# Peptides against a protein of PDB entry 4PN1, part 171

Target 1, 261 residues: chain A of PDB entry 4PN1
Amino acid sequence: KIEMNFLNKPIVPDTTKVISNFLTHYLITEPVEHVEIEAKLGTLIDLETQNRFEFPVMNETILNPEFNLRTRFESDMTASEHKYLNEFLNQAFRDSQKPGRLPFAYKHTKQVDLFYETEDNSRDKIRVSKNQSDNQVLACVKKRRVADLFLYCPNDAFDIRISISDELPVSMPSGNQQPSLTRLKDRVGYVHQEIKIDLTKTTQNDPVYDTTERHELEVEFGNIADLRDRAQKAKDGMEAPLFRRVQLFMDNVRILRREHS

## One batch from the design tools (peptide; made by RFdiffusion4, then SolubleMPNN)

Design b1_p25_2_s1 (from b1_p25_2, 13 letters changed)
Fold by OpenDDE base, seed 4:
Structure b1_p25_2_s1 (fold): chain B 261 residues (1-261), chain A 25 residues (1-25)
Amino acid sequence: as target 1 above (261 residues)
Amino acid sequence: SEEIKKMILTSENWSEEIFKNSKLP
């Protein structure tokens, strides 16, 4: 007979606890009303060397936000890496359609994001998202980045930024306002067990920096209501449901960040 | 701790600058 450990009880990894506490804070303690919670793959860059950050650790590590590590996070990857991940996810999608598996859902979208400045000169812009094909308005929101949590992953292809954002629905800008920025997004989205995985190619025309293209992969909690309920239960002393959901989320992130061309 | 839970605040303007200065085509 085999037991899990000398207590014969499940144990929660410290990473899961830290992330769960982070999420609980912005779901329950200081609740963000229209919360978006996503993890992006990218690279922590050391501002001194302009190379990937090098911290004296040998595995996945949540960086302490209390310390200024003089880093920036580049939520971008090469076209080759992005293509590889797309092929990987396509294969995962196909495999999940087999009997005995939970299937992925898939959606391909092309949208344009129009950014507008606010009258109060707030740093938060109004974003109007439209479908490129029919110009249908998909969303009009004022997005505010609330908090970031960074994971340094020295053994993997990418580091991780987990972000909390507030996407407040707002009225459409007045017809006399011009967008300050326009972005084209080509997005392929995968959903498995209410976890959203998006591969996005973003094209932006900038008068100063010419046309730029970005390749991003993000993993998002697709059921915020459920997550909030789990977080509330955790506050009430039942942490297991939240830990399980965070573990699922992080395992998906871990799979993806290990893949490279 | 509450201090750790606050994490790092990020502005959209900062994010835009990162996009403009991306090193990964």
Scores: peptide ipSAE 0.000, ipTM 0.273, DockQ to the pose 0.040
Fold by OpenDDE base, seed 3:
Structure b1_p25_2_s1 (fold): chain B 261 residues (1-261), chain A 25 residues (1-25)
Amino acid sequence: as target 1 above (261 residues)
Amino acid sequence: SEEIKKMILTSENWSEEIFKNSKLP
């Protein structure tokens, strides 16, 4: 018989604990009402060198937000990397349909996002999302970024930003108001065990500027109510359910950030 | 702190900055 350690009990990685505490804060302690929690793949860039940030660590490391590291996070990737990840996820989808596995769900969506300035010229814009095919309004929200947690991943193709956002539903802008920005969004979405994985191509056209295209991959908690329940249990002293969900989320992120063309 | 967070440039902010600098010739 083989035992996992000298106590023969599971132990929780410190990364899982730190992330769990971070999530618990914005789920329970200072709760965000319409919370969105997602991880984006990207690159931490050193503002001084304009190269990928270098820190004296050898593995996945959560950066302390209380330190000004003078970095920016770039969530954009190359078209080839994006295509590779799409093919990778397509294969994972196919494999998951086999007997004995939990299946992926798949959805392809194309939408137009219209951004409007607020009357008070607030920093946050109103986003109206419409289906590209029939122009049906899908959502009208004001999204506020609440908090970020950055993971530096020196051994992987990508670093990670975990973000907490508040998506406040708001009324449609007045009919005479023109959008300040329009973006086309082509999204391929995969869902496995209520974890959402989205590959998104965003195109922005401007009559004066070159067309800008962004390629992003995001991983999102698909069941916030369940996650909030788990976080509450954690606050009450039962941490295991939250740790398990966070571990699942992070393992999916870890798989994806290691893949590249 | 919130002030420290503001010193970190997000991908969205950076992307918009790049876009503004990419005028057609």
Scores: peptide ipSAE 0.000, ipTM 0.267, DockQ to the pose 0.031
Fold by OpenDDE base, seed 2:
Structure b1_p25_2_s1 (fold): chain B 261 residues (1-261), chain A 25 residues (1-25)
Amino acid sequence: as target 1 above (261 residues)
Amino acid sequence: SEEIKKMILTSENWSEEIFKNSKLP
């Protein structure tokens, strides 16, 4: 008979613990009321070389924010990479429809985001999201980015930024106010076990600058209430439910960041 | 700590500015 280790008990990977603690802080310790928690695929860029950073590590590594690592994170990918991931997820969707599997849900949305300056000159802007087809208002929020946790992934196509945001519902801007920025979003969304995976093409038109397009892949916790409950249990001494959920999230992220054309 | 909090704050504003000012080839 094989045992899993000399204690014959499950052990939690350190990465899972670190991420779980990070999330618990913003779920329970200093709770963000309208919290959004997502991971973006991208590239950690060395500010000196403007190339992908090369840390002296050989595997997935959570970067310590206490050190100046001289990096920036670019949450973008090439059109070809984005297309490949779309095809990959489409196949995963199809495979999940087979008997014995848990199925993906799928949704394609096109929206316009209008950004407005706040009266208090806050760095945070009001975002009004509308459906592109009928101009129906989908949301009006003030989104504040609270914290980032960066993962360097030397063996994979992408590095990861896990972000904590506060998405506060707010009233519509005054009718006389013009948006400072407009963005078109073409989003393909996949949901599996309440983990949301979004492929987004963002188009920004500027009268002075050429039209820019960005390609993003985001992985989000689709059930924040459940996650918060798990985090509370962890604070109360029962960590396993939180660890399991974080492990699931990270495994999905790991699958995606390994894929490349 | 407050110092750690400052260090883990997002570069979103900076990233948005880069995106805004970027020109595609």
Scores: peptide ipSAE 0.000, ipTM 0.305, DockQ to the pose 0.036
Fold by OpenDDE base, seed 1:
Structure b1_p25_2_s1 (fold): chain B 261 residues (1-261), chain A 25 residues (1-25)
Amino acid sequence: as target 1 above (261 residues)
Amino acid sequence: SEEIKKMILTSENWSEEIFKNSKLP
C-alpha cells in the first residue's frame, strides 16, 4: 500500500492557495458584480530591452504586484503558435469524445467589436459586440480591468496573466456617436468541465497603418456562480472545493503553456 | 461521428464548420 505522504492527506500547492485567495478577494471580499476571470497566455516583456524578462527563478512563480518590475504583458503570439495550439485542442476535443471521457464542447464565432468613448470621458470604453453574419447585437458592455496576477513561467513557451474584469452591461451609445475603434474577432471556443478555452484571431483596421492581427489564447472560468459559491465556502472555512477548481483551472493553463511548435 | 472527429480547424484556415452535437454554454 502506498500513501500520499506521511499524513496520508492531500497537500495543496502554494500557488493554488495564492490564486485562490486572489480570486476570493474579488468574488467575496470586494465582490465584482459582473466578473470575468480569465488567464491569457503571453509574454512578460522587459520595458527596457523589449525582450522577455528574466527573473531569478527556476519555475512557475506568481509575481508580487507590490514590486514594480518594469514589465508589460503581451498577450499576442505568432500565427504558427496559435495554429499549433488550435491543432492540439482539436486533437484533445476528438480524444474527449471517446468512451470513458468527459467531452469537450466546441463553437466557432465571428464578431465585430465597436468601441465608443463614454460621455463622461472615462478611461473605460463602451464595447458593442455584433455578430459578423447578421449584425445582431450580442452585447453592450463597459469593461473595466480590476486586477491582474502575473505568473512567470521560465520553463514554458508562455507566461500567464490572470485577470479580473468587470463587464458592466450598459445602454447602447447614441445613434450619432461614431466608434473610436473597430475590431474583428474570429474565435474558436472549447469548453471542458465548465472551463472555457478560446483561440481568438483579432483583426484591427487602421486607416493610417496596415491591418494588424493578434492571436490570443485565453482560459476562463465558465461557471462564475459555482466559483463564487466555492469561494464563499472557503471564507467559511471549507477550502477544498475552491482549491480543487483552481487546481483544475491551473492544470489546464499549464498544459496549454507547455505546448509549442 | 468519425467524420466530426476528423475535422481540423486552424488559425490559418478558420472554418465555418461547427460540431453540431456540441455547443458552448
Scores: peptide ipSAE 0.006, ipTM 0.357, DockQ to the pose 0.014; fails the geometry check

Design b1_p25_2_s2 (from b1_p25_2, 12 letters changed)
Fold by OpenDDE base, seed 4:
Structure b1_p25_2_s2 (fold): chain B 261 residues (1-261), chain A 25 residues (1-25)
Amino acid sequence: as target 1 above (261 residues)
Amino acid sequence: SEFIEKMILTSENWSEEIWRNSRLP
């Protein structure tokens, strides 16, 4: 009979371990109360060349955040790439409806995000999200980016940013305040095994610049309570539940970042 | 830890402000 290895026990891939530890810190050690955890597809840009970053590695690599690598991350893609991914996910959705599979859930939403300045002039803006059809308020939050982890993926179409954010629910801005920025979002959402995959087209009207459109794909943990529970168990010595969930998350990300038009 | 502290600080600098401020015609 074939064994897994010379110990005949499963091992945790290094990437999974690093990411799990990263998540555990913000779930348990220094817990973010209203945490959002997502991975975005995009491109690491070398600030010197303005081209895609090149690092002397040959595979998926988590960049050490302790170093200033003189890069920026652009969470954007071409319209054609975005369309291709949409078609790819649509096919995956259809295939998942077949007998013997776990089905995707699907939702198409159009919303407007209104950004407001805070009284303390914090860089963190208040975001009011409304449904475009009836102007119903969907959310009012102050979102703060807590931490990022970047994955350089030289063999794939996209690099990855994993982000920890705090989405603090806040009261609606006063009626005398005007939005400093408005964004229209057209979002197609897919959910499989409580992992959310969103394709979003964002349109922004700027008074100074021309109207810009952004195309994003993000993968998010859809059940934070479960993830936090798994992280707590891992901290208590039960690592498998968390590692398995992180592995599932990353496998979905890996599938998506390999697809291109 | 130094790692976590540096991670947070780096995240602040690795912003996507280009989306808001660098879309020149």
Scores: peptide ipSAE 0.026, ipTM 0.393, DockQ to the pose 0.044
Fold by OpenDDE base, seed 5:
Structure b1_p25_2_s2 (fold): chain B 261 residues (1-261), chain A 25 residues (1-25)
Amino acid sequence: as target 1 above (261 residues)
Amino acid sequence: SEFIEKMILTSENWSEEIWRNSRLP
């Protein structure tokens, strides 16, 4: 008989612990009311070299948020990479429809995001999202970035940024206000076990930027209420499968970042 | 690290047993 370890019990990986603590802080300790928790695939860029960040580690490593490494995160990929991931996810979707599997859900959305300045000239803009097909308002929010956690992934094609954001619902801007920025988003969304995976092509006409099209992949917790409940129970010393949920999330992220390595 | 300290405090009530058991699918 083979046992998992000398306790014959599963253990929680260190990465899962760290991320779970990070999430618990913003779910429970200093709770963000309308929290969005997502991981984006991208690249940590060394500001000095303008190359991918290099650190003396050999595997996935969570960077200390308080340590200034003089890096920026580019949440972008090539069109080719994006296409490949799309095809990969399409295949995963198809495979999940087979008997004995938990199926993916799929949604294709074409959206326009209109950004408006706030009256108080705050740094946060109001985003009005509309469906391109019928111009229906999907959301009107003021998104505030609360915290980031960066994972350096030397063995994979992409690094990871896990972001905590507050998406505050707000009233529509006045009819006299013009958007300061408009973005077109072509998004394909996959949901598996309440983990949302989005591939997004963003088109933006900005003469300052060389590229008008951006390709992003993001993984998001689709059930925040459940996650918050799990975090609360864990914090209170009650048994809760918080770490399993975080592990699931991270495994999906790992699959995606490894696939195009 | 202030951040690390916050995380430690956040997980103050978590036992090792809870950590292990919470990984169960």
Scores: peptide ipSAE 0.033, ipTM 0.529, DockQ to the pose 0.054
Fold by OpenDDE base, seed 2:
Structure b1_p25_2_s2 (fold): chain B 261 residues (1-261), chain A 25 residues (1-25)
Amino acid sequence: as target 1 above (261 residues)
Amino acid sequence: SEFIEKMILTSENWSEEIWRNSRLP
């Protein structure tokens, strides 16, 4: 008989444990009320060289926030890379429709985000999101990024930023207030087992800067209530439910960050 | 924990600024 290890019990990978602890803090310990948890694909850039960051590790590594590594994260990719990932996800969608598989859901949305200054001139602007087709208000929120966790992925096309954000619903700005920033978002969304995968083309019109286009891929937990419940159970000594969910999330991220045009 | 205390805090505007600055002429 072959056993898994000398305990003959499953063991949680270290990356999964670290991320689970990170999430648990903002789900349970110091709970964020309107929490959004997402991973974005991008590039860790060394501020000194302006090239992709190089660290003396050989695999996926969570960067220790105790160290100032003097990096920035660019949550962007080329149009070609973005197109490739779209095609890849389209194929994954098709394959998931086959018998015996759990199917993807698909949604294409176009929205405009209008950003407004707050009365206290805080850095957290009010974002009004509207549907481009009918100008229907989809959301009015004040988004604050609470924490970031960066993963250096030397063997893959992309590095990862996991972000905890608070999206606080707020009242609409006054009718006389003009937006300080406008973003057009063209989003193709895929959902598999309540994990959201979004490809977003963002066009930003800035009165000072030229129009810029951004190509982003994000992976988000689609069921925060369930995740919070799992985190609570983990704190109560039932770790497997949370770890399994985090493992699923990370496996999806790992699949995507390995793909390139 | 020290890990939690050292977590990187950002704002939406800060992230936007990084994006804009990376594309300056």
Scores: peptide ipSAE 0.031, ipTM 0.394, DockQ to the pose 0.040; fails the geometry check
Fold by OpenDDE base, seed 3:
Structure b1_p25_2_s2 (fold): chain B 261 residues (1-261), chain A 25 residues (1-25)
Amino acid sequence: as target 1 above (261 residues)
Amino acid sequence: SEFIEKMILTSENWSEEIWRNSRLP
């Protein structure tokens, strides 16, 4: 017989606690009404060297936002890396359809995003998303980045940015207004246990620099209402339900990060 | 905090600039 530890009780990892507290703040303490919570794979870049940031740690580490580390985050990967992850997720999808497993859901979406300037010339743009085939409007939102939490991952090819955003539904821009930017998005989405994994290829035309592509991998909480409920319960002294959900989310992120390596 | 906001803005600006000026392999 084997026990978990000398108390024979589950213990919550410190990383899970920190992330859970971060999420709880924007779910409960200062609640974001139309909250989006996602993790992106990318690279922390040192602004001084323009190379990947280096920190004297040997494992996944949450960076303290109170320290001026002079970094930026590049949420991009090569086409080959993106393709590899796509094949990996396709196999995971197939395996999950077997008896005894919880199945993935799959969706392929092609859309056009049109960005419009606001009347007050604020930094936040209005995004109109349309179906690429028939131009049907899918959404019109003003997205505001509320907070980021960065994880430095020295043992993996990618670092992680966990972002809190507010996606405010807004009215369509006036008919005479022209978009300042247009992007094509080809997205393959996988959902497992209400956690969304999206591979997105974004195409942007530039008259000077020709057509460019961006490749991103995103992991998102698919059930915000449930997550908010779990966070509230955690504040009321029932922390395990939230911790387990955050642990699941992070394990999925870790799998994807490690697989690329 | 002010620093967090600055970090977010800086990160986004640089990412967009790199994307516009560089081709991915």
Scores: peptide ipSAE 0.032, ipTM 0.349, DockQ to the pose 0.033; fails the geometry check

Design b1_p25_2_s3 (from b1_p25_2, 11 letters changed)
Fold by OpenDDE base, seed 4:
Structure b1_p25_2_s3 (fold): chain B 261 residues (1-261), chain A 25 residues (1-25)
Amino acid sequence: as target 1 above (261 residues)
Amino acid sequence: MEEIEKMILTSENWSEEIWRNSRLP
């Protein structure tokens, strides 16, 4: 009989452990109350060269957040890449509807995001999201980026940013306030095993700059309560459920970041 | 963006709660 290794026990990839620990910190240790956890596909840009960052590694590598690597992350992609990913996910959706598979869920949404200044002049804006068709308020939140974890992926089309955010529900801005920024979002969402994959086209009208269009793909943990429960169990010494969930998440991310037009 | 026909949009593992609680980028 073939064994997995000399202990005949499964082992957890180091990447999974690092990410799991990162998540556990903001789920349990210093808990973010209204946490959002997502991975975005994009490109690490070297601030010196303005080209894609080059690090002396040959595979997926989590960058140490304690070091200033003089990089920026651009979560945008080309329209052609975005279209390719859309087609890819559409095919994955269709394939998942076949007997014996767990099916994707799918939803197409169009919304407008209105950003408002806060009274305390905080850098965090209030975002009011409305459905474009009926102007129904979908959310009113103050989103704060808490932490980022960057993955350099030299062999893939995209690098990855995993972000922890706090989306604090807040009251609607006063009627006398005008939005400082408005964004139109066209989003197609795919959900498989409570992992949400969103393709978003964002249009922003700037009075000074021409209309800009951004193309983003994000992968999100759809069930935060479950994830928090798993993280708590991990903190209590039972790590396997968390590791499995993180592995699933990262495998989906890995599939997507390898796809390109 | 490309859409999928509505007749195949249902999922056995879909949760409205998951969708409602999803965050916007």
Scores: peptide ipSAE 0.015, ipTM 0.395, DockQ to the pose 0.018; fails the geometry check
Fold by OpenDDE base, seed 5:
Structure b1_p25_2_s3 (fold): chain B 261 residues (1-261), chain A 25 residues (1-25)
Amino acid sequence: as target 1 above (261 residues)
Amino acid sequence: MEEIEKMILTSENWSEEIWRNSRLP
């Protein structure tokens, strides 16, 4: 008979604990009401070298948010990498449709995001999202970035930013107000076990940054209510359900960040 | 399945076309 370890019980990776604590804070301790929790694939850039960040670690490492490492995160990838990930996810989708597997769900969305300045000139803009096919309003929100957690992944194609955001529903801007920015999004979404994986091609003309196109991959918790419940239980001393969910999330992220063209 | 497989190819054409047609002055 083989056992997992001398306790014959699963153990929780330290990364899972750290992330779980991070999430618990913004789910329970200082709860964000309309919370979005996502991980984006990208690259940590050293501001001094303008190259990918290098740190004396050999594997996935959560960076301490209290320590300024003079880095920025670029949530972008090449078209080739994006294409590869799309093909990879398409294959994963197909494989999941086979008997004995839990199937992926799939959704393709072509969307236009219109950004509006707020009356109070607040930092956060109002985003109106519309479906390109019928111009139906999908959402009108004011998104506030609450917190970020960065993972340096030296062995993988991408680093990771886990973000906590507050997507506050707000009223539509006045009919006379013009958008300050327009962003086009072509997004394919894959959902597996309530973990949402989005590949997004974004077209935007930014006069400052001269960026016309971006390719992004994000992984999001698709069931926040469940996650909040798990976090509450964890706060009450029952951590296992939260750990399992966070581990699932991170395993999916880890699969994706290892893929490259 | 066909739509999924063609996603990236359609995204390029779509984004460029819509951008040209929807660009703000």
Scores: peptide ipSAE 0.014, ipTM 0.402, DockQ to the pose 0.014; fails the geometry check
Fold by OpenDDE base, seed 2:
Structure b1_p25_2_s3 (fold): chain B 261 residues (1-261), chain A 25 residues (1-25)
Amino acid sequence: as target 1 above (261 residues)
Amino acid sequence: MEEIEKMILTSENWSEEIWRNSRLP
């Protein structure tokens, strides 16, 4: 008979524990009320070399935020990479429709985000999101970035930023106020087991700066209530449900970051 | 099965009119 280890019990990967603890902090310990938790694919750039960051590790590594590594994260990819991932996810969608599998859901959305300055000129802008087809208001929020966790992935095409954000619903700006920034978003979204995977083309129009285009892939926890419940259980000493959910999330992220054109 | 769109790389479906109009009174 073969056993898993000398205890003959499952062991949780350290990455799972670290991420779980990170999430638990902002779900339970210092709870963010309207929390959004997402991972974006991108590249850690060394500010000195302007090349991809090089760290003396050989595998997926969560960077310690206590160290100033002088990096920036570029949550962007080439159009070719984005196209490849779209095709990859399309195939995954098709395969998931087969008998015996859990199916993907698919949705295409186009929206415009209008950003407005606040009265106090705070860093956090008000975002009004509208549907491009009928100009209906979808949301009016103030999004605040609360925390980031960076994963350096030397063996993969992309590095990862896991972000905690607070999306606070707010009142619409005054009718005479002009947006300081406009973003057009064309998004194809896939959902599998309540994990959202979005491919987004963003065109940003700034009245002062040049128009910028970004190609982004993000993975998001689609059921925050469930995740919060799992995190609470973890704080109460039952960690397994949270670990399982985080493991699922990270496995999906790992699949995606390995893919390249 | 739902039709899977490959629209991310096409500009044809982008509406610049929406953002232009959003900046007008």
Scores: peptide ipSAE 0.008, ipTM 0.387, DockQ to the pose 0.014
Fold by OpenDDE base, seed 3:
Structure b1_p25_2_s3 (fold): chain B 261 residues (1-261), chain A 25 residues (1-25)
Amino acid sequence: as target 1 above (261 residues)
Amino acid sequence: MEEIEKMILTSENWSEEIWRNSRLP
């Protein structure tokens, strides 16, 4: 006979607890009304060396935001890495359609994002998203970054930024306003168990620096209402549902950050 | 509740095992 440990009871990993507490804060304690919660794959860059940050740890580690580590996060990846992840997710999609599995949903979206300055010249820009084919307005929001949690992942191809954002719906800019920035977005989206995985190619035209492309992979909680309910239960002393959901999210992130060309 | 925690533990143990195996010659 084998037991789990000397208490013969399950143990929740500390990483799961830390992330769960972080989410609970912005879901329940100081609730963000129009919250978006996503993880981006990227690289923590040391501002001193301009190379990937090095920290004396041997596994996935949540960085303490109280410490200024003199880093920046680069969410861009190479086109080849992006292509590899696309093929990987396509295969995962196909495999999930087999009997006995929970299937992926798939959606391909092409949109243009127009950014407008606010009347008060605040840092937060208004984003108008339109469908590329017919110019139909999809959304008009003011997005504010509320908080970040960084994970240094020395054994994987990518580090992780988990972000809390507030996407406030706002009125359309006046017809006489011109966008300060225009971005084309080609996004392939995969949904599994209400977790969204998006591969996004962004094209931006700059008169000075020519056309640039960014390649990003994002993992997002697709059911915020459920997540908020789980967080509330956690505050009330029943933490397991939240822990399970966070673990599922992070396992998907962990799968993806290990894949590269 | 116990089953949920068990699943979380299993996932963590799996990750650690892969990490150790990746360093074997």
Scores: peptide ipSAE 0.000, ipTM 0.315, DockQ to the pose 0.025

